# Peptides against a protein of PDB entry 5Z08: the designs that were tried, part 54

Target 1, 168 residues: chain A of PDB entry 5Z08
Amino acid sequence: RQKDEWAKKTSSLMKQLDWFIGEHLGAMLAAEELGGPVVGELMEIDPDDLSAGFNAHGKLKKATSQPDLDRRQRRIDDIWGPQDEQGQAHKRKRGADEALAASAEMRDLIEQLMNKLVEAGGDNSATYVEIPRESAAARFLVRSKVAMFHPNDARRLRLVDFGRDLDD
Target 2, 222 residues: chain B of PDB entry 5Z08
Amino acid sequence: GLPRLIDAIEEASKIPAKRRQTPIKPTIEKLTTHLYTHGASPDSLLRLADLLTLRNHLDQASLAAITRNLYPSSTVSDEVVLRFIGALGHGQLKPTLALQALFLRWLVMVYHLLENPGVLGQVYGVLFDLLDTAAIRPQLCHLLALVTRRKHVRPFRIQAILTLSRQTGGDPNLTGLLRVFKNYYPEIIVGDATKGRASAFKHPDPQWRQHLDEIQQRRSEA

## One batch from the design tools (peptide; made by RFdiffusion4, then SolubleMPNN)

Design b1_p11_7_s1 (from b1_p11_7, 8 letters changed)
Fold by OpenDDE base, seed 5:
Structure b1_p11_7_s1 (fold): chain B 168 residues (1-168), chain C 222 residues (1-222), chain A 11 residues (1-11)
Amino acid sequence: as target 1 above (168 residues)
Amino acid sequence: as target 2 above (222 residues)
Amino acid sequence: KKLAKEVLDRN
């Protein structure tokens, strides 16, 4: 009975999390990856805002075309590039694609973190996931106090085990 | 005069210390005394910037002493600024990181005397990309705090500071720079990175400022 | 492993 209730609650929470990732968090993480505001202060980023850029007041910037900037900067500049009508549809699509990519990255990271926690069987040293980069997703989980980096290796991330603190 | 002292030091800088016929230290002391008393003209500043930034046989103590006494008697040209900026970073031809920190400190202290403060804004990216270098970060953050305008506060730079702040355990200088960014974009989520201790970016040497003001005032009266 | 995957695969 209690295991079944726990499984139902976990399933419900996972559904809510998946919904939250898809509807809200993906766009915010995409904004952060694109150098926008860090997730947690901007609760509502319109996908259209992700396409328009953040100006020097944290507001949407009009894109000026300078060619030689870094690939991440190009991605920002491509998202923030000039609004011609054909460019707006491409920008909206690109913003949506970045939000979907960020959502997928967050889902994959959460899955890996949860799987490692279950596999570790209480060994905290075995709960770390190796991350290829410090993503907006990884940073969000750390800021939310849901995950922690290894103290000596920022490429290793684990879930905070809240269950151990309740049984002690 | 100052040009003759610079000539002597330039010639000595071409020769290894062990092969010099005359010790350079007395000439460096005369130079630093002259700089302290009269400051450096724009032309002298350019020559001294070359001595400080180009690889030569001058010892680090002499270079540091010149930098600490590098009072402009007038304005600081873009060319002088760009030589100091070009000397930043890692490389066999670059000055030591300790000397680079003194250059950045100097740029902070003479910022109000720049002929074109906008020149630092043009090289903002070069400065910003050096924030990972711990040895120069305090002075670099201070300079960036002065130079930062709305156009420089970009999403990728916000994220870069936040990432570096996490990696450094919340360096107060990065927190201070992030607060400057937040002044331009109040909606920037800085999270716990801004709750920590931030540098106030106070003038690094009030006595140096006062002495600079005295040198500058004497020129306005002549 | 199976539970997180099963929960994600069931949705």
Scores: peptide ipSAE 0.013, ipTM 0.287, DockQ to the pose 0.028; fails the geometry check
Fold by OpenDDE base, seed 3:
Structure b1_p11_7_s1 (fold): chain B 168 residues (1-168), chain C 222 residues (1-222), chain A 11 residues (1-11)
Amino acid sequence: as target 1 above (168 residues)
Amino acid sequence: as target 2 above (222 residues)
Amino acid sequence: KKLAKEVLDRN
């Protein structure tokens, strides 16, 4: 009974987390990845706002037409350069795509972190996930105190195991 | 206990070495032995941070010995962090650059124990502006590599690192920091500055880490 | 292990 209730609660929580990632966090993470504010400073970022880009102060810029660079990260010049008005529609789609990509990255990262924690069987050294980059997703988890980097290798991330404090 | 040892050292720190009735070295040795064995509580850390960062009559060897044994038994408060950050740079009232390098090294080694790692991000500018100080640059770059977030990677700072890298002949620590910046903006044209040897920012002292972990484990069992 | 993936895949 308690295990089933725990499983149901965990499932419900994971669904809520997935919803939150898809509806809110993905766009915020995408904004951070595009040079916008750090997640937690702005609670609501419209995907349309992602298209406009951010100034050096993390404020929304007016939407300017920049060419589709296949790279998930805008060039510094694209982030900080003068932005002209024209490219609104392509930018909205790009903002939505970046939010979806950020959501997928966060989901994948959480999954990997949880899987490694379970696989490690209590061995902290085995709980690390290798991350290809320090993503907004990874940084968010660290800022939220849910994850921590390996002290010697910023490419290795693990969940904070709060359960160890409960078994004592 | 540790508080009494700190009391004795605080009192001795007010008096020039030549005017002390008793040598302080035995008390420092007792302190460092205690710190090595048990670590320092948050309250003790704050008091020790004041001893290390404020101008007093303690000798550099004693200050260095305390810093090398400054194992937190628990977390490191924002206040403790800010004491060490406030001690950085040039000034007659500031610790020596050698001691500042030890403080930065300590902050790197205890970074995972900070109550609020974000506090270092708030003082990022202070840290970054000290990169021209060669004596602390290696440890400073390492700390910045841990602290740097996207919000800190600004065009003027990228340019500052590039300029300083050129001026220093490609300091590997600056190259390492620039690679961290490039992780946030892969499109940063770092030119030849990144083709050189970069620091990997490995843990400065694996033995110190292991001993810290042992001290931290004893707290979780208590 | 399956739970995180199953929950993330079902949405």
Scores: peptide ipSAE 0.017, ipTM 0.246, DockQ to the pose 0.073
Fold by OpenDDE base, seed 1:
Structure b1_p11_7_s1 (fold): chain B 168 residues (1-168), chain C 222 residues (1-222), chain A 11 residues (1-11)
Amino acid sequence: as target 1 above (168 residues)
Amino acid sequence: as target 2 above (222 residues)
Amino acid sequence: KKLAKEVLDRN
């Protein structure tokens, strides 16, 4: 029963994360990769807002800030858009393609990080993922304090194990 | 006069110091004194720019002394500007980075005397690509702060500054330049990079400015 | 292992 509830909760969280990546984060990461605004540096996502975003039941409180993020993204697209109509259409398409690429990169990175954490069985040295580049995705996870670089090797990234701090 | 002094220095610059019949230092001192008193005409500026930017046998102290006294008596041509820009970067044929920093500082101080300020905008990319060179970065950021227009603020350049700022631990000159970019695009999210100390890009030498103004005023009266 | 992959593969 508890394992099934945990699995359901995990599945739900992963779906929500996937949605968030696809609908919001991917575009923001793409903007960062293209030299736009840095994701998460503006959002003092108050760790309290991220933490407050999780109710005691592990439900992400819908961050009420959804409208402002969309408005900012539109503004970025409007600012960087070519002035000609053809250029706007091409740029919208390019922006969409870049957002999809960024979403895919973030999904892949999260998957690798989670898989390594599970495989390591508590060995912190085995939890590192080798990253080919310091992507916007990687930087975002580090800025969000969800991941950390190896102290001696910036090509190695791991998830922060929040579970250990609860048992100590 | 100034042309004769330049002639003598040009000839001496072709000869290694050990092979010169006469010490060049007294002639350099006469030149710098003349420049301090009267400034340099456009023609003289071009000749001096060549002496400063092209490889020759002049010592670094002499080149620095000429640069510190390089007061324009009138305007600064595009050709003169391009000589100094062409002297920037890494390479055995390039002036030392210390001298390049002095050239950039000079360009900042004479920016208002350029015949065509737009010339620097045309070479914006060349200047921007040198931001990774720590030795010239302070003066380069200051010059870029003057030159930057909306057309130069591009996504890839924003990212380049942000990346370099992270790598440098938040160089205040880069933070200052990023603030200039943000003036054109307020929506640029610069995060904690802009919360740090930024250079205000104040005039590098107020005394030099005042003396330049005095030289420029004499021209208007002649 | 399987759950993260299964969730990501199902989308």
Scores: peptide ipSAE 0.016, ipTM 0.277, DockQ to the pose 0.030
Fold by OpenDDE base, seed 2:
Structure b1_p11_7_s1 (fold): chain B 168 residues (1-168), chain C 222 residues (1-222), chain A 11 residues (1-11)
Amino acid sequence: as target 1 above (168 residues)
Amino acid sequence: as target 2 above (222 residues)
Amino acid sequence: KKLAKEVLDRN
């Protein structure tokens, strides 16, 4: 019973993660790879987000309740959005293709990291995945404190095992 | 005038918001309007620095509004700078990290008006040791990029930034600071940490800069 | 092992 509930919860979380990667994270990672904003920096109290709440006179601008999604989307659109109509379709297509590529890279990386963690059977030294490059995906996982690089080899990445740190 | 507005806010800051006889917001709005129009004298700037950095009963929105309108009409003294630096870091008596980020941003924007820019170089270690605090790191790296001289670029600090850069997945602000270090010691092997995206440390608010220049120009004509 | 792969392969 408990194993089945855990399997169902894990499956649900993986579906939610896959959705989040496809709908939101992939585009943000693609923007980072192309020189756009760094993913997760918005989780840092951007003094500019505090500033966006106040006009030059220190009056609270009505927080246009545009969800954080709309600001991120606008920032992505400002980076990826072509200025002129004709250049728009090619840049949008390129942006969509890069977002799909970034989503695929993130999914693959997460899969490899989880598989290595399961295979290692509790040996932290065996949990490292070799990464071909320091991608936006890899950097995001490190910034999120979900993954860490090997201290002596930036080509090796592993998941942070929060369960083991509780048992030791 | 500005001194009377500061007096009223200082008195109100001693009292919890729920126990005040009058709302402070109208007085804060008058203060910020005055600061926007005329700037702050050195004496007023010191008093405002105390209001911003010392624990009191002012709300975060009011403190942020004052900080955003903190235009110096003249120079910025060492004492004012040290009040803001002393307010940085973790602790029960420290301002919020959000407000600390605004202070660092302010110091970046008024750096050219400091009476003694060397004062920041004297507290370089204090600033550098706060780089692990993510919430203030962007503005802190920008300030350090302005302040850094050859004497500050030490092997232990190079290693500290390299370690922190790896731990943060190549924070572009740290990469930017490493590039500043490399300008003083080109032989520093920064490895792949410098090949990544680096912050250009652009001026945080061009409109604020323009308005500051207008206030400073009025002083030169008087 | 199988579940993460199955969830990622089914989408």
Scores: peptide ipSAE 0.016, ipTM 0.496, DockQ to the pose 0.027

Design b1_p11_7_s2 (from b1_p11_7, 6 letters changed)
Fold by OpenDDE base, seed 4:
Structure b1_p11_7_s2 (fold): chain B 168 residues (1-168), chain C 222 residues (1-222), chain A 11 residues (1-11)
Amino acid sequence: as target 1 above (168 residues)
Amino acid sequence: as target 2 above (222 residues)
Amino acid sequence: KRLANELLNRN
């Protein structure tokens, strides 16, 4: 009975998490990947400040069209640049696609992390997932204290096992 | 004048709010109005720094209001700076982390008025060791960005920021500080930690800056 | 893959 209730609660929480990822978190993660605000840090960044980009000294770059704008800065300019009417529909679609991609990445990462935790059978060394990149999803899980990077390898991520600290 | 207002607040700060014969709020409002209009002299700044940094019976809202109106009319002494630095970190006798963040923000905004900017460089280690405190990290990184010189950029500090950046999931303020470090040592391999978003360390309050400039100009004309 | 899918599909 208690195991079944636990399973139901866990299932409910997973559904809520999946919903949250799809409805809210995916878009925020996509914004972070595109150089937007970090998830959970409502930095009051004026949209105009984002469009101008930041110089090496952290000052707003004057809008001088220097060609060597980092691909990320171009993305910021593409996101926050002047909305020509035809560009708005393409921007919205691109934003939606990026949010879907971020949601999928987060879901996949959580799934891998959970699977490794179960498979490890208590061996912490076996709980690490190899990540192809430091994604916004991975960073979010670390910031939320749900996951931890391997001390010596930033390509390895594991879930924080909260259950062990309760038995001591 | 300002000294009399400070006297009244100092006396009130010794007494729990429930035991005060008169509400302190009107006196705080008079103080903040005076500070907004005229700023604080070096002597007044020191007294106010003690009120802000030492444990007393003043409420957090009053302390925050004083800090937000703490316009120097002149320079900021090393002693005043050291009071605020000494108030940073964890401890029962220390101000709240929220108030510490306001102090750090204040130091950023008055950095150009320090009698000796080098004083912050002397306490660089103390400031740097507080980077793990999330609540003050944004303002602390901003202050460190101003204070950092080549002598402070050491291998162990580079590694400490890199480690902390991973542990925090790439805090933009830490990324910003790493960029400052890289300006002194371009060869620093910061890996993917600097590829993320970095804080620009913009002035925290342009209106406050403008008002400070007005107060400072009045002094030069007197 | 299996656990999350199993948890999502058990209802």
Scores: peptide ipSAE 0.032, ipTM 0.543, DockQ to the pose 0.025; fails the geometry check
Fold by OpenDDE base, seed 5:
Structure b1_p11_7_s2 (fold): chain B 168 residues (1-168), chain C 222 residues (1-222), chain A 11 residues (1-11)
Amino acid sequence: as target 1 above (168 residues)
Amino acid sequence: as target 2 above (222 residues)
Amino acid sequence: KRLANELLNRN
């Protein structure tokens, strides 16, 4: 009974997490990757806000603001194309694509981290996932104190094992 | 005047709130009103710095209220600066981290009034070593951004920021500080740590700045 | 895929 209740709760939480990633977190992570606000500083980012781009300070660009000399911002502006109707449609599509990509990256990362934790069987040294880059997803998990980097290798990430701290 | 108000608060600060014969709040309000209107002289600033940084029986709300109204009418001495710097960090004799954050914010806002800005450069290491303290990190990074010179940008500090940035998931204040470092040494490989959002280190309180300017202007006319 | 799928598919 308790195991079944735990399984149901875990499944429910996983569904909620998946929903949260898809509906909210993906767009916020995409914004962070694009030089926008760090997740937790701005709670609501519309995909349309992603399309507007961000200034060098991570604030939403005003339509009339001079192109920031920031190379990343230029690349974003170049990626987002001209402000014409076609450019706006392409911008919206790209914003959606970036949000989807960020969502997928977060889901994949969480899955890898969880799988490694289960496979390790309590060996903390075996719980590390090799990450190809320091993504917004990885940073978010670290900021949230859900994950931690290996002390000597920033390419290795693991979940914080909260269960072990309760059993000790 | 301000000295008499400080005297009264100093005496009250020696006594636990429950043992005071008179409420301190009205005296604090008079002090903060006076500070808001006239600012604090260098001598008064030193006395107030001691009240704010030394362990006493003043409540946190009173200490915060004094700090928020701590307008210098003139310059800020090295001694005043060092009182606030000495109050930073962990320890039973230290002010709360919330109050320390207000002190750092204050130092940022009065940086242009320091008699010797170099004093902060001399204690740069002390400030830098506190970057791991999350509660004060935003204001600390802002202060360090103002204080940092080429001599402070050392390989071990670059690596320390990079390490701490990873451990914090790319704190934008650390990214901002790292950008300041990169301005002195463009060749610094900051990797993905600088690709994130960086703090712009904008003035913390434009209204406070405006009011400070008004207080400073009145002194120049007197 | 396996654990997330197993957790998702057990309901």
Scores: peptide ipSAE 0.032, ipTM 0.544, DockQ to the pose 0.024; fails the geometry check
Fold by OpenDDE base, seed 2:
Structure b1_p11_7_s2 (fold): chain B 168 residues (1-168), chain C 222 residues (1-222), chain A 11 residues (1-11)
Amino acid sequence: as target 1 above (168 residues)
Amino acid sequence: as target 2 above (222 residues)
Amino acid sequence: KRLANELLNRN
């Protein structure tokens, strides 16, 4: 019973993660690869986000209730924003293709990292995945403190095992 | 005038908000309006730096509003700089990390008005040791990019930035700082860490800069 | 391979 509940919860979380990758994270990672904003910098208390709350006179700008999603979308839209009509369709298509590619890369990387963690059977030295490049996906996982590079080899990435730190 | 407004805020800062007889917000608004219009003299800057950096009963919104309107009408003394540097880091008596980030941003924006820019070079180690604090790292790297000289670029600091860059997944601000280091020692093997995206350390607020220039110009005409 | 795919394919 408990194993089945854990499996259901894990499956639900994986579905939510897959949705998040496809709907939001893929586009943001693609923007980063193309020289756009870094994903997760929003988790850094940007003093500018504190400043965006205040006009030049120090008055709280009414928190435009536009969810953090709209600001990210605006940054993506500013990077990918409307050039002239014909250039826009090609840029949108390229942006969509890059977002799909970034989503696929992130999914594949997470799958590899999880598989290696399970296969290692508790040996931390065996949990490393060889990555072909330092991608936006890899950097995002490291910034999020979900993954870490090997101390001597930036081509090797592993998941942070939060469970072991609880048993010690 | 500005001194009387500061007096009123200093007295209010000693009292918890719930025990104040009068709301402080109207006085803060008068202060910030005055600062926006006229700037702060060196003496007023020192008093305001103490209000911003020392633990008191002022709310975070008021402290942030004062910091955002902290236009120097003249120069910035070493003493004012050291108050803000002394307020950085972790500790129960320190300002919030959000407020510390605003202080670092302010120091970047007024760097050209420092009486002695060398004072920041003397505390370089203190600033550098705070790079692991993510919440202040963007502004800290920008300030370090301005302050860094050849004497500060040491092997142990190069290695520290390289290590931290790997641990942060190539933070663009750290990459930007490494590029500054490489300008002093081109032979530094920074590997692929410098090939990534780097911060350009652009001015944080062009409108604030323009308004500061207007305040500074009025002083030169007086 | 199987577990992540099984978790993703258990729809």
Scores: peptide ipSAE 0.030, ipTM 0.510, DockQ to the pose 0.026
Fold by OpenDDE base, seed 1:
Structure b1_p11_7_s2 (fold): chain B 168 residues (1-168), chain C 222 residues (1-222), chain A 11 residues (1-11)
Amino acid sequence: as target 1 above (168 residues)
Amino acid sequence: as target 2 above (222 residues)
Amino acid sequence: KRLANELLNRN
């Protein structure tokens, strides 16, 4: 029963995270990769927090305020895109493509990090994922205190094991 | 005159200090005194730039003393600028980072005397890529603050500054440079990590500026 | 690959 409840909760959380990545975080990460605003620190990953999204400063919005991500994306597009009408359409498409790419990168990174954590069987040395670059996704996870770099190798990233601190 | 002093120093620079028959310090002092009084012509500046930037047997104190007294009596050519830019970065053949910081400071102080200020814009990428070098970052940010134009403010450079700012705990020089970028693109949002104090990029040495102005004024009267 | 897919597919 408890394992099943845990599995259901975990599944629900993963679905919410996937939704958040696709609907909100991907666009913000794409904005960061394009030299726009940096995605802020996440103190806690709560479903309500995920639904609230982030303000222009990367701060979590209150649950009632939908992140005007479209407005941010438009601003980035307005900054870097061609000034012509055709350029605006191309900018919007590019922005959407970049958001999708960022979403995919974040999903892949989270998947790798989670898989390594499970495979390591409690060996912290085996929990590191090698990252090809310091992406906005990687930086976001570190800033949110969800992941940490290896102390001697910035190409190695692992999830923070919150469970061990509870048993000590 | 100044050319003869430079000749003597160039010859001495080829010989290790232990093998010199005559101490170089008195000649360096004469050079720096002459530079302080009269400044350096464009031709003399080029020769001095070579002495400062190329590997030779001159001691760091002498090189620093020459750099501190490197008052242009006229304009600064692109060639002189490029010698100093070429001397920046890491490498066994490059000047020390301390001396490089003095070169960058000098470029800031003589920026208004450049024959073609656009030359620094052409090497903008080279300068920008050195921002990770902490020892030269303050002067480098100041120079970049002067040189930056809209064409240089690119997404990848914005991201690079933001990343480096986070890694450095919000270096005020990087924050200052980011504010310059924001002047061209006001919509750039600086994250909370960069809400800190920004450098104002004030003139590094007001006394040096005043003395430079006096030297430059004498040229206009001749 | 397996865990994320298993977590996503268990519902």
Scores: peptide ipSAE 0.030, ipTM 0.290, DockQ to the pose 0.027

